# Ledger of designs, part 31: peptides against a protein of PDB entry 5GWM

Target 1, 52 residues: chain A of PDB entry 5GWM
Amino acid sequence: DSAISKEDEERYQKLVTENEQLQRLITQKEEKIRVLRQRLVERGDAKGTELN

## One batch from the design tools (peptide; made by RFdiffusion4, then SolubleMPNN)

Design b2_p18_8_s2 (from b2_p18_8, 10 letters changed)
Fold by OpenDDE base, seed 5:
Structure b2_p18_8_s2 (fold): chain B 52 residues (1-52), chain A 18 residues (1-18)
Amino acid sequence: as target 1 above (52 residues)
Amino acid sequence: KEEEEKLKELIRKELKEK
């Protein structure tokens, strides 16, 4: 039986953990972009109300 | 066999969560 080496199991677990960390980082950056876009809209709307 | 089945189960869980 080609038992998966302990090293191959550990490599897989590291890749899973890294993938999860990268996915969390992507989500955090996407949320930050969303918040920044919303703040730009709110500032644009505030300038539009001062010009009328 | 048990370590192979454990790794297959981890892969199946990872694929189900995506």
Scores: peptide ipSAE 0.093, ipTM 0.644, DockQ to the pose 0.018
Fold by OpenDDE base, seed 2:
Structure b2_p18_8_s2 (fold): chain B 52 residues (1-52), chain A 18 residues (1-18)
Amino acid sequence: as target 1 above (52 residues)
Amino acid sequence: KEEEEKLKELIRKELKEK
């Protein structure tokens, strides 16, 4: 059994932390895309109501 | 074995939080 070195454990913990940070960034970007799509729909609907 | 089990426990925690 190759005992996991302390260096390998520290490297794994760093990768976990980086992955969590990237997941938070993805969620923030997805929420921003959702809000932008909603504003685009609201502006499109406003143009549809002015043409009738 | 103890350091291997610590790393496995970290992996198990991260997989359970998803």
Scores: peptide ipSAE 0.102, ipTM 0.651, DockQ to the pose 0.018
Fold by OpenDDE base, seed 3:
Structure b2_p18_8_s2 (fold): chain B 52 residues (1-52), chain A 18 residues (1-18)
Amino acid sequence: as target 1 above (52 residues)
Amino acid sequence: KEEEEKLKELIRKELKEK
C-alpha cells in the first residue's frame, strides 16, 4: 500500500481550499452578471417606452 | 492505511458537496 506522502496530502488540501475559493468567486461573478443583465433590460425597456 | 482512508473520505465529501 503506497502510503500517501504528507506532501501529497498538503497539496490536496491546498487544491480543495483553492477550489472552494474559486467556486465562491464564480458565484459572485454570476450574481454580478445577473445584476448587470437586469440593468441592461431596464435601460432597454426605458428606451423602448421613449420610442413608442 | 488510515491516512489513505482519511484522504479517500475527504475526496468523497468534496464530490458530494458539488
Scores: peptide ipSAE 0.089, ipTM 0.639, DockQ to the pose 0.019
Fold by OpenDDE base, seed 4:
Structure b2_p18_8_s2 (fold): chain B 52 residues (1-52), chain A 18 residues (1-18)
Amino acid sequence: as target 1 above (52 residues)
Amino acid sequence: KEEEEKLKELIRKELKEK
């Protein structure tokens, strides 16, 4: 196999780094959604216990 | 050569999705 050019390697590493950054952002958003859902359950349960 | 072509194909796909 011919070695990849330095330019092609630099382009690939840039895409890998961008993908890793996007994956971190996805994980942060998923965790925020999880926390918000949990708070909605806790507030729903509190209101349900006050109404019964 | 095969690894180079695989890398070029990956770059072409990622650039097309943007």
Scores: peptide ipSAE 0.108, ipTM 0.659, DockQ to the pose 0.015

Design b2_p18_8_s3 (from b2_p18_8, 11 letters changed)
Fold by OpenDDE base, seed 5:
Structure b2_p18_8_s3 (fold): chain B 52 residues (1-52), chain A 18 residues (1-18)
Amino acid sequence: as target 1 above (52 residues)
Amino acid sequence: EKELEELKKKIREELKKK
């Protein structure tokens, strides 16, 4: 059995941790985009009610 | 060793749920 080197195990763990951090950051940015889009819709609707 | 095998196991389990 090719025992994985300690250095390769540590590299793999770092890549997994980085991937999890990047996935959390993507989710946070997607949620921020969703909230900003919703605020733009709400402001558009408010202007539509002032023009009638 | 055990930690890497447990991590591989978790990844395989998550891939089976999709």
Scores: peptide ipSAE 0.060, ipTM 0.546, DockQ to the pose 0.022
Fold by OpenDDE base, seed 2:
Structure b2_p18_8_s3 (fold): chain B 52 residues (1-52), chain A 18 residues (1-18)
Amino acid sequence: as target 1 above (52 residues)
Amino acid sequence: EKELEELKKKIREELKKK
């Protein structure tokens, strides 16, 4: 059993922390895209109501 | 060792929530 070196454990923990940070950033961007799409729909619907 | 075991625990907990 090759014990994971302390350096390999520290590298793995850095990659996990980075992956968690990137996943949070993805979720924040997806939520921002959702909100922007919703505002675009609301502005489109407002223009559709002024044409009747 | 302890940090790797805590990480394996978090992964197992997230897999159990699906």
Scores: peptide ipSAE 0.056, ipTM 0.531, DockQ to the pose 0.024
Fold by OpenDDE base, seed 1:
Structure b2_p18_8_s3 (fold): chain B 52 residues (1-52), chain A 18 residues (1-18)
Amino acid sequence: as target 1 above (52 residues)
Amino acid sequence: EKELEELKKKIREELKKK
């Protein structure tokens, strides 16, 4: 049975923690994109009402 | 040992759900 080295375990735990941090950052950026798209729609609707 | 196997198990389970 290949005993996983303690060093390999610590390295893998670091990669898991980094992946969780990157996933949180992705979610924050996706939410920011959603809010920016919503503001563009609201501003587009305001400009569409000024042109008629 | 047990912690790394549990982490690998969680990753395998998430890959099977997609």
Scores: peptide ipSAE 0.073, ipTM 0.568, DockQ to the pose 0.022
Fold by OpenDDE base, seed 4:
Structure b2_p18_8_s3 (fold): chain B 52 residues (1-52), chain A 18 residues (1-18)
Amino acid sequence: as target 1 above (52 residues)
Amino acid sequence: EKELEELKKKIREELKKK
């Protein structure tokens, strides 16, 4: 069993933490895209209801 | 030491659920 060096453990932990931060950022951007799409639908529906 | 082993364990458990 190759003992993992302390430096390799710290490097791996930094990559895990960075990945978790990037996943949170992706989720925040996806939520913002969802809200923007919903506002476009509401504006389309408002124009559709004014035309009926 | 134990933290990296627990992280590897969690990854292996999530890979087995797929």
Scores: peptide ipSAE 0.062, ipTM 0.545, DockQ to the pose 0.020

## One batch from the design tools (peptide; made by RFdiffusion4, then SolubleMPNN)

Design b2_p19_2_s2 (from b2_p19_2, 8 letters changed)
Fold by OpenDDE base, seed 5:
Structure b2_p19_2_s2 (fold): chain B 52 residues (1-52), chain A 19 residues (1-19)
Amino acid sequence: as target 1 above (52 residues)
Amino acid sequence: MSPEEIKALEELRKEQEEK
């Protein structure tokens, strides 16, 4: 087995860690977008009830 | 590759396949 260099092993570990961090960041942003959309709907509904 | 690194890549592949 061609033992990967220590530098290559560290590169793979960095890529795995970076991928996991990016996925967490995407999920956090998607959840924030969801919450903001929900708040916009709730504010729209509140304005609709005040106009009736 | 270390056994831990192989496992991490296998977990990463599974996470990408589940999306």
Scores: peptide ipSAE 0.049, ipTM 0.628, DockQ to the pose 0.019
Fold by OpenDDE base, seed 3:
Structure b2_p19_2_s2 (fold): chain B 52 residues (1-52), chain A 19 residues (1-19)
Amino acid sequence: as target 1 above (52 residues)
Amino acid sequence: MSPEEIKALEELRKEQEEK
C-alpha cells in the first residue's frame, strides 16, 4: 500500500470539508424554496377567495 | 486513501457543486 502523499491528504481534507459545507448550503436552499412555494400557494389561495 | 478513492471524492464534490 503506497502511503498517500501529504498533498493528497490535504486534497482529501479539503474535499471532505467542501462537501460538508455544500450539503449544508443545499439544505438551506431547499428549506428556502419550500417556504417560498408555501407563500405562493397562500397568495394563490387568497386571490382565489377574492375571485369567488 | 487510494487514487481511486480520491477520484471518487472529486466526482462527489462536482455533483454537489452542480446542485
Scores: peptide ipSAE 0.058, ipTM 0.679, DockQ to the pose 0.023
Fold by OpenDDE base, seed 2:
Structure b2_p19_2_s2 (fold): chain B 52 residues (1-52), chain A 19 residues (1-19)
Amino acid sequence: as target 1 above (52 residues)
Amino acid sequence: MSPEEIKALEELRKEQEEK
């Protein structure tokens, strides 16, 4: 097994951290979309719900 | 790489395959 270089290890750690940050951001956006859709339904904006 | 870093790469690979 070729020992992974310190530079490659740092790149992989950065990629893992960035992936976790992006996943958290996706989850936050999906939750925001869910809440916005619910508010459109509660307001009787049927046209807004059809466009989403 | 630590065992934790290897595991993190395996999870990252798995998440990319599940897309």
Scores: peptide ipSAE 0.051, ipTM 0.632, DockQ to the pose 0.021
Fold by OpenDDE base, seed 4:
Structure b2_p19_2_s2 (fold): chain B 52 residues (1-52), chain A 19 residues (1-19)
Amino acid sequence: as target 1 above (52 residues)
Amino acid sequence: MSPEEIKALEELRKEQEEK
């Protein structure tokens, strides 16, 4: 393996951190969608529950 | 770490932004 520069290492660490942040945001959105779907079921709102 | 690993993380980032 070719040794990476310090600049390449800093670029890598930025990409790792950004991916971790995006994963957390995705998980938060998925949980919010789950909660909203549950509230639609509790309200008997069949139209909202038919969405994918 | 390799240049190929950095490239793989760039592709992974792109995939996460599309979700």
Scores: peptide ipSAE 0.065, ipTM 0.684, DockQ to the pose 0.027

Design b2_p19_2_s3 (from b2_p19_2, 9 letters changed)
Fold by OpenDDE base, seed 4:
Structure b2_p19_2_s3 (fold): chain B 52 residues (1-52), chain A 19 residues (1-19)
Amino acid sequence: as target 1 above (52 residues)
Amino acid sequence: MSPELQRETERLLKELEEQ
């Protein structure tokens, strides 16, 4: 009988929840990288205008 | 992936292969 045990369903739900938490952390770090890259571009453009 | 999450995933994969 191919019925998933209650213990297997509880383990699966734990893995789903941990995966969702990790995906949120990845998104937060990607947004932080985007903001830092934008600040580096703005500083690069400021140095380029001082050299002209 | 945490070492705990990896061990739990490997356990669930093994249980699914035995069904």
Scores: peptide ipSAE 0.077, ipTM 0.643, DockQ to the pose 0.021
Fold by OpenDDE base, seed 3:
Structure b2_p19_2_s3 (fold): chain B 52 residues (1-52), chain A 19 residues (1-19)
Amino acid sequence: as target 1 above (52 residues)
Amino acid sequence: MSPELQRETERLLKELEEQ
């Protein structure tokens, strides 16, 4: 059984930490996209009410 | 993939090829 080197374990832990940070950033961007889409819908609905 | 994540992945792949 080739024991994982200490260096490989440290590299793996960096990748795990970076992945967690990137997932948090993705979630923040997805929420921002959701809010922007909602504002576009509300602006579209406002134009629809001016045409009635 | 982040450039940092890519560089770390490439280093790990290289280490596996040297074993």
Scores: peptide ipSAE 0.079, ipTM 0.653, DockQ to the pose 0.022
Fold by OpenDDE base, seed 5:
Structure b2_p19_2_s3 (fold): chain B 52 residues (1-52), chain A 19 residues (1-19)
Amino acid sequence: as target 1 above (52 residues)
Amino acid sequence: MSPELQRETERLLKELEEQ
């Protein structure tokens, strides 16, 4: 009966929870990078239209 | 078989069955 110990299950659940938290943080930073890149493009386009 | 050897044999058989 290789039932994992309660301690091993609790360790696993901590790792799952940490992984989910880190994944949310990655997604938030990626979205922030996307928005910053978009604003740089929009500012580039605005300068291009003022020079013509 | 000595009662000690019997207990050791039963322990080893149980350990082998759990593998």
Scores: peptide ipSAE 0.014, ipTM 0.275, DockQ to the pose 0.006
Fold by OpenDDE base, seed 2:
Structure b2_p19_2_s3 (fold): chain B 52 residues (1-52), chain A 19 residues (1-19)
Amino acid sequence: as target 1 above (52 residues)
Amino acid sequence: MSPELQRETERLLKELEEQ
């Protein structure tokens, strides 16, 4: 079993870091969607609640 | 996962399994 090359490890770590960044962005967008839905409910915007 | 990141991950995993 050859040890992974340094270049393969660096490529893998880059992908891990990018995936972690994307996961943070997903979480931020999900929270923003939650807040927007709540604001539509508070405004009594029935059309906004049906479209989501 | 973005389609680009998925394809790159799958390629890298295959390369690591072949070593």
Scores: peptide ipSAE 0.078, ipTM 0.643, DockQ to the pose 0.025

Design b2_p19_2_s4 (from b2_p19_2, 10 letters changed)
Fold by OpenDDE base, seed 5:
Structure b2_p19_2_s4 (fold): chain B 52 residues (1-52), chain A 19 residues (1-19)
Amino acid sequence: as target 1 above (52 residues)
Amino acid sequence: MSPEELRALEELRQRQEQE
């Protein structure tokens, strides 16, 4: 019975928790990038309509 | 812990015992 040490379990749980925090941060940054790209497209379309 | 979490920790321990 290779009982994982309590220290190894606590270390793994810290890595899992950190990974979940990083994934949430990535999702928030990706959504911000999406919104910024959409606003750039809308400004490009507005300039195209003003030149016609 | 999940059975997958247990395996990942065992693999990590095996790498550390080989260093």
Scores: peptide ipSAE 0.118, ipTM 0.705, DockQ to the pose 0.015
Fold by OpenDDE base, seed 2:
Structure b2_p19_2_s4 (fold): chain B 52 residues (1-52), chain A 19 residues (1-19)
Amino acid sequence: as target 1 above (52 residues)
Amino acid sequence: MSPEELRALEELRQRQEQE
C-alpha cells in the first residue's frame, strides 16, 4: 500500500485538467461540424428549389 | 483535492495494484 506520492497526485491532476480541455475542444469541433453540415443542407435545398 | 480528483486517484491506484 504505497500512498500516492505528491508528485503522482500533481501529475494526475494535470492529466485530468488536460483531458477536460480536450473534451471541451472535441465538443466545440463537433458543434462546428454540425453547423457546417446544416449550412450545406440549406444550400443544397436552395439549389433544389431553383431547378423546379 | 476535489471529491472527483480523490475518486480518480483511487481508480488510478486500483489499476496500478492490478498490474
Scores: peptide ipSAE 0.114, ipTM 0.708, DockQ to the pose 0.016
Fold by OpenDDE base, seed 1:
Structure b2_p19_2_s4 (fold): chain B 52 residues (1-52), chain A 19 residues (1-19)
Amino acid sequence: as target 1 above (52 residues)
Amino acid sequence: MSPEELRALEELRQRQEQE
């Protein structure tokens, strides 16, 4: 039974922490993309109503 | 370590031993 080394535990904890930080960053970027897409639709609709 | 973290490290080690 090869016990998990303390070094492997510390490496895993770094990867978990980094993954959690990256997931938070992804969520923030996805929300920014959603808001930008919505603003593009609203501007498209405004231009479409000015051309009719 | 949590029991879940221990299992995840064991799975990570097992993948690294197969490479």
Scores: peptide ipSAE 0.120, ipTM 0.712, DockQ to the pose 0.016
Fold by OpenDDE base, seed 3:
Structure b2_p19_2_s4 (fold): chain B 52 residues (1-52), chain A 19 residues (1-19)
Amino acid sequence: as target 1 above (52 residues)
Amino acid sequence: MSPEELRALEELRQRQEQE
């Protein structure tokens, strides 16, 4: 019976928790990038309308 | 523990035994 050591289980649970935290941070950064890209488009469109 | 958690811990152990 290859009983997983208590130390290996604690290491795995740390990695799972870290992965969940990193995924939340990625989602927050992706949303921020989306908003920044939209603001750049709106500013580009405003400059395009000043040249006509 | 799911069968997937067991496999992930076995892979982690195998990496540590190779170091």
Scores: peptide ipSAE 0.121, ipTM 0.715, DockQ to the pose 0.016

Design b2_p19_3_s1
Fold by OpenDDE base, seed 5:
Structure b2_p19_3_s1 (fold): chain B 52 residues (1-52), chain A 19 residues (1-19)
Amino acid sequence: as target 1 above (52 residues)
Amino acid sequence: DLEEYQRLQKEIEELRAKL
C-alpha cells in the first residue's frame, strides 16, 4: 500500500477545513433563502416580483 | 426582499465553485 506523504496529509487537512467552513457559510445563506422564499410564497401577490 | 434573495443565491453559487 502506498503511504500518504506528510505534505499531502497537511494539504488534505487544509482542504477538509476549508470545505467545512464553506459548507457552514452555504448553510447560513440557505436558511435565510428558505425564510425569504417562504415569505414570497405566502404573500401570494403579483407584487412579489417587484420587491426590492 | 427579492434583491437580497438573488444576492444570496449568487453568493452560494460562488461558494460552491470553490468546493
Scores: peptide ipSAE 0.291, ipTM 0.836, DockQ to the pose 0.601
Fold by OpenDDE base, seed 1:
Structure b2_p19_3_s1 (fold): chain B 52 residues (1-52), chain A 19 residues (1-19)
Amino acid sequence: as target 1 above (52 residues)
Amino acid sequence: DLEEYQRLQKEIEELRAKL
């Protein structure tokens, strides 16, 4: 079986690093969304009339 | 808060599209 080339390993590591970075950003935004969604519910902004 | 909420939802969808 042919060993993974250095080029393929570099491509893989780039994807892994990018995935980890993207997942961290998603997690941060999801936490903020959770807080904002709760505030919208508490304010009775169910109509989506407040753009702020 | 709503505008920020909607922006963040859009940004998450864009990030997920890159995964």
Scores: peptide ipSAE 0.296, ipTM 0.839, DockQ to the pose 0.613; fails the geometry check
Fold by OpenDDE base, seed 4:
Structure b2_p19_3_s1 (fold): chain B 52 residues (1-52), chain A 19 residues (1-19)
Amino acid sequence: as target 1 above (52 residues)
Amino acid sequence: DLEEYQRLQKEIEELRAKL
């Protein structure tokens, strides 16, 4: 029977962990974007250029 | 900061390309 090697399992776990890390980073950046957009609206800055 | 906003958008696209 073909068994998954320890090396293959370790490679798989690295990919899973990397994907989870990437997803967390995306979520953090999306939250920061949301906050920046909200501050722009609150200031009444129509041009977005005040987001400098 | 608009540059920060644009940078974050670009970084998200780069991260999504790696998924």
Scores: peptide ipSAE 0.292, ipTM 0.838, DockQ to the pose 0.534; fails the geometry check
Fold by OpenDDE base, seed 3:
Structure b2_p19_3_s1 (fold): chain B 52 residues (1-52), chain A 19 residues (1-19)
Amino acid sequence: as target 1 above (52 residues)
Amino acid sequence: DLEEYQRLQKEIEELRAKL
């Protein structure tokens, strides 16, 4: 039985960690977008597709 | 805040391209 090499496991774990980091960054940016939209609504600047 | 919104959307797309 061929086991996964240590090097292959390390490469895989790096990809998993990177993907988790990227997902966190995406979530943070999406939250910022949500906050911006909310501020625009609160200011009365958001009417439908209108963003300032 | 439209410019910031557009920038953030672009950055998200760039991040998704790396997944």
Scores: peptide ipSAE 0.292, ipTM 0.837, DockQ to the pose 0.632; fails the geometry check

Design b2_p19_3_s2
Fold by OpenDDE base, seed 3:
Structure b2_p19_3_s2 (fold): chain B 52 residues (1-52), chain A 19 residues (1-19)
Amino acid sequence: as target 1 above (52 residues)
Amino acid sequence: DLKEYQELLKEIEELRKKL
């Protein structure tokens, strides 16, 4: 019976938790990039409106 | 399953490369 050992299950659960943490960190970085890009666009649009 | 475990390891490796 190739039942996963308790040690292998604990390793798997640690990896699941780490994956979720890494996914949250990626999402936070991507959101920060989105906000920075939006601010650059808004500043570009503001300069365009000042020139009009 | 061993396959699911190996898939998770690959996914974590790809996430680590993106950070």
Scores: peptide ipSAE 0.060, ipTM 0.602, DockQ to the pose 0.072
Fold by OpenDDE base, seed 1:
Structure b2_p19_3_s2 (fold): chain B 52 residues (1-52), chain A 19 residues (1-19)
Amino acid sequence: as target 1 above (52 residues)
Amino acid sequence: DLKEYQELLKEIEELRKKL
């Protein structure tokens, strides 16, 4: 059985950590998108297009 | 708000392409 090299395990752990960080960022941005979309709906389409 | 909304949509699409 070819044991996974230390270098391959370190590469795998970096990808796992990066994936977890990116998933957290996606969740945070999705919540912010939900809030901003709701504000655009509440303000109406015409007023929403004037917002920065 | 609209520009920030559009920027965040673009950023989340870019992040999803890396996963």
Scores: peptide ipSAE 0.066, ipTM 0.647, DockQ to the pose 0.522; fails the geometry check
Fold by OpenDDE base, seed 5:
Structure b2_p19_3_s2 (fold): chain B 52 residues (1-52), chain A 19 residues (1-19)
Amino acid sequence: as target 1 above (52 residues)
Amino acid sequence: DLKEYQELLKEIEELRKKL
């Protein structure tokens, strides 16, 4: 069995939690990007530059 | 929509730098 210190375990768990939070934020923003891209396509705005 | 899209892309790029 590998021994890990309590301090190293606490550091690891903080990084895992942060990584999971960041990954959730990425997923949410990527979904919003997909929705916005679909709206741009549906509007037929070949210039794309007129949409805010 | 385009401005929000561009902002979200930048935010994802910054988040990916932290991973």
Scores: peptide ipSAE 0.084, ipTM 0.696, DockQ to the pose 0.584; fails the geometry check
Fold by OpenDDE base, seed 4:
Structure b2_p19_3_s2 (fold): chain B 52 residues (1-52), chain A 19 residues (1-19)
Amino acid sequence: as target 1 above (52 residues)
Amino acid sequence: DLKEYQELLKEIEELRKKL
């Protein structure tokens, strides 16, 4: 029974934490994209050039 | 708004490549 070293467990936990952080960032950016896309549709009648 | 939207799309694609 090769016990997982403390160093291997710490490496695994870092990857799990990073994955969770990346998933949260994706969700936040997808919500912001939804809002910005809606603003572009609503303002699409007004030149499209004002939306930086 | 359009530039920010396009930048956020690129950032999501980059994040998805790391998952």
Scores: peptide ipSAE 0.090, ipTM 0.701, DockQ to the pose 0.503; fails the geometry check

Design b2_p19_3_s3
Fold by OpenDDE base, seed 3:
Structure b2_p19_3_s3 (fold): chain B 52 residues (1-52), chain A 19 residues (1-19)
Amino acid sequence: as target 1 above (52 residues)
Amino acid sequence: DLEEYKRLQEEIRELREKL
């Protein structure tokens, strides 16, 4: 059993934290995309038209 | 707008490349 070094654990925790941050950012952008798509549907516009 | 939509899709792609 080679225990993970403290340095490797700290690196892993940074990656976990970064992953969580990136996932939050993705979720926020996907929510904005959802809102934009909903506005497109509400307007009855065709896919690929300008969505102002 | 459509430009905002495209930008957000690109930003998501870039974020996924960092995962």
Scores: peptide ipSAE 0.324, ipTM 0.846, DockQ to the pose 0.597
Fold by OpenDDE base, seed 2:
Structure b2_p19_3_s3 (fold): chain B 52 residues (1-52), chain A 19 residues (1-19)
Amino acid sequence: as target 1 above (52 residues)
Amino acid sequence: DLEEYKRLQEEIRELREKL
């Protein structure tokens, strides 16, 4: 019976943990984008180009 | 700022490519 080796399980868990970390980073950056976009709208900068 | 906004969009793209 093809029980996964301990080594394969450890490799899998590293990938799961990495994916969870990546997803958290994405969520944090998406929230920051939301805040920045809202600030751009509130400033009424119709050209957006002046806000470097 | 707009440059920070663009940078964050690019960073999200790169993170999604690693998933």
Scores: peptide ipSAE 0.324, ipTM 0.847, DockQ to the pose 0.566
Fold by OpenDDE base, seed 4:
Order: sequence, then C-alpha cells, then structure tokens
Structure b2_p19_3_s3 (fold): chain B 52 residues (1-52), chain A 19 residues (1-19)
Amino acid sequence: as target 1 above (52 residues)
Amino acid sequence: DLEEYKRLQEEIRELREKL
C-alpha cells in the first residue's frame, strides 16, 4: 500500500490553506463589488462616469 | 467609486488565477 509521505501531506495542507485564504479574499471583494454596483445604479452612474 | 469597483474586479481575476 502506498501511503502519502509526511512531506507530501504538508505540501497538500499548504495548498489547501492557501486556497481557503484566496477564496476568503475573493468573497470579501465580491461583497464589496455588490455594494459598489448598487451604489452606482442608485446614483445613476451606470454609464461608468463615477470617479468617487 | 468606479475606480474602486474596477480595481476589485481585477484583483478577483488575479486571485482566481492562483486557485
């Protein structure tokens, strides 16, 4: 039976942790995007003219 | 802020490329 080495397990866990961190960052930015998009619509800036 | 909106979209693209 081939077992995963400790080194391979540690490498895998690093990738899992990194992916979880990346996914959290994406989720946070997507939430902010939703809020900003709604504000742009409410202001009538749907033309892409808002600078602030 | 439109520039913030565009920046966040680009940052998400870059993060997805690392997944």
Scores: peptide ipSAE 0.326, ipTM 0.848, DockQ to the pose 0.596
Fold by OpenDDE base, seed 5:
Structure b2_p19_3_s3 (fold): chain B 52 residues (1-52), chain A 19 residues (1-19)
Amino acid sequence: as target 1 above (52 residues)
Amino acid sequence: DLEEYKRLQEEIRELREKL
């Protein structure tokens, strides 16, 4: 039976888990960027270049 | 702030390079 070895499955699952973790971190940072942009809009800074 | 924004953009780039 040419089934994927348990070792290969474990290696694959580690990569999947790592990719999911990386994607979550990206999403969290993108959400923080969205919040910063929203605060800039609320402050009336139409130029969007000075995120003080 | 702008520096935080730039940092977050750089960190996202680095994370995407690992995907």
Scores: peptide ipSAE 0.323, ipTM 0.847, DockQ to the pose 0.598

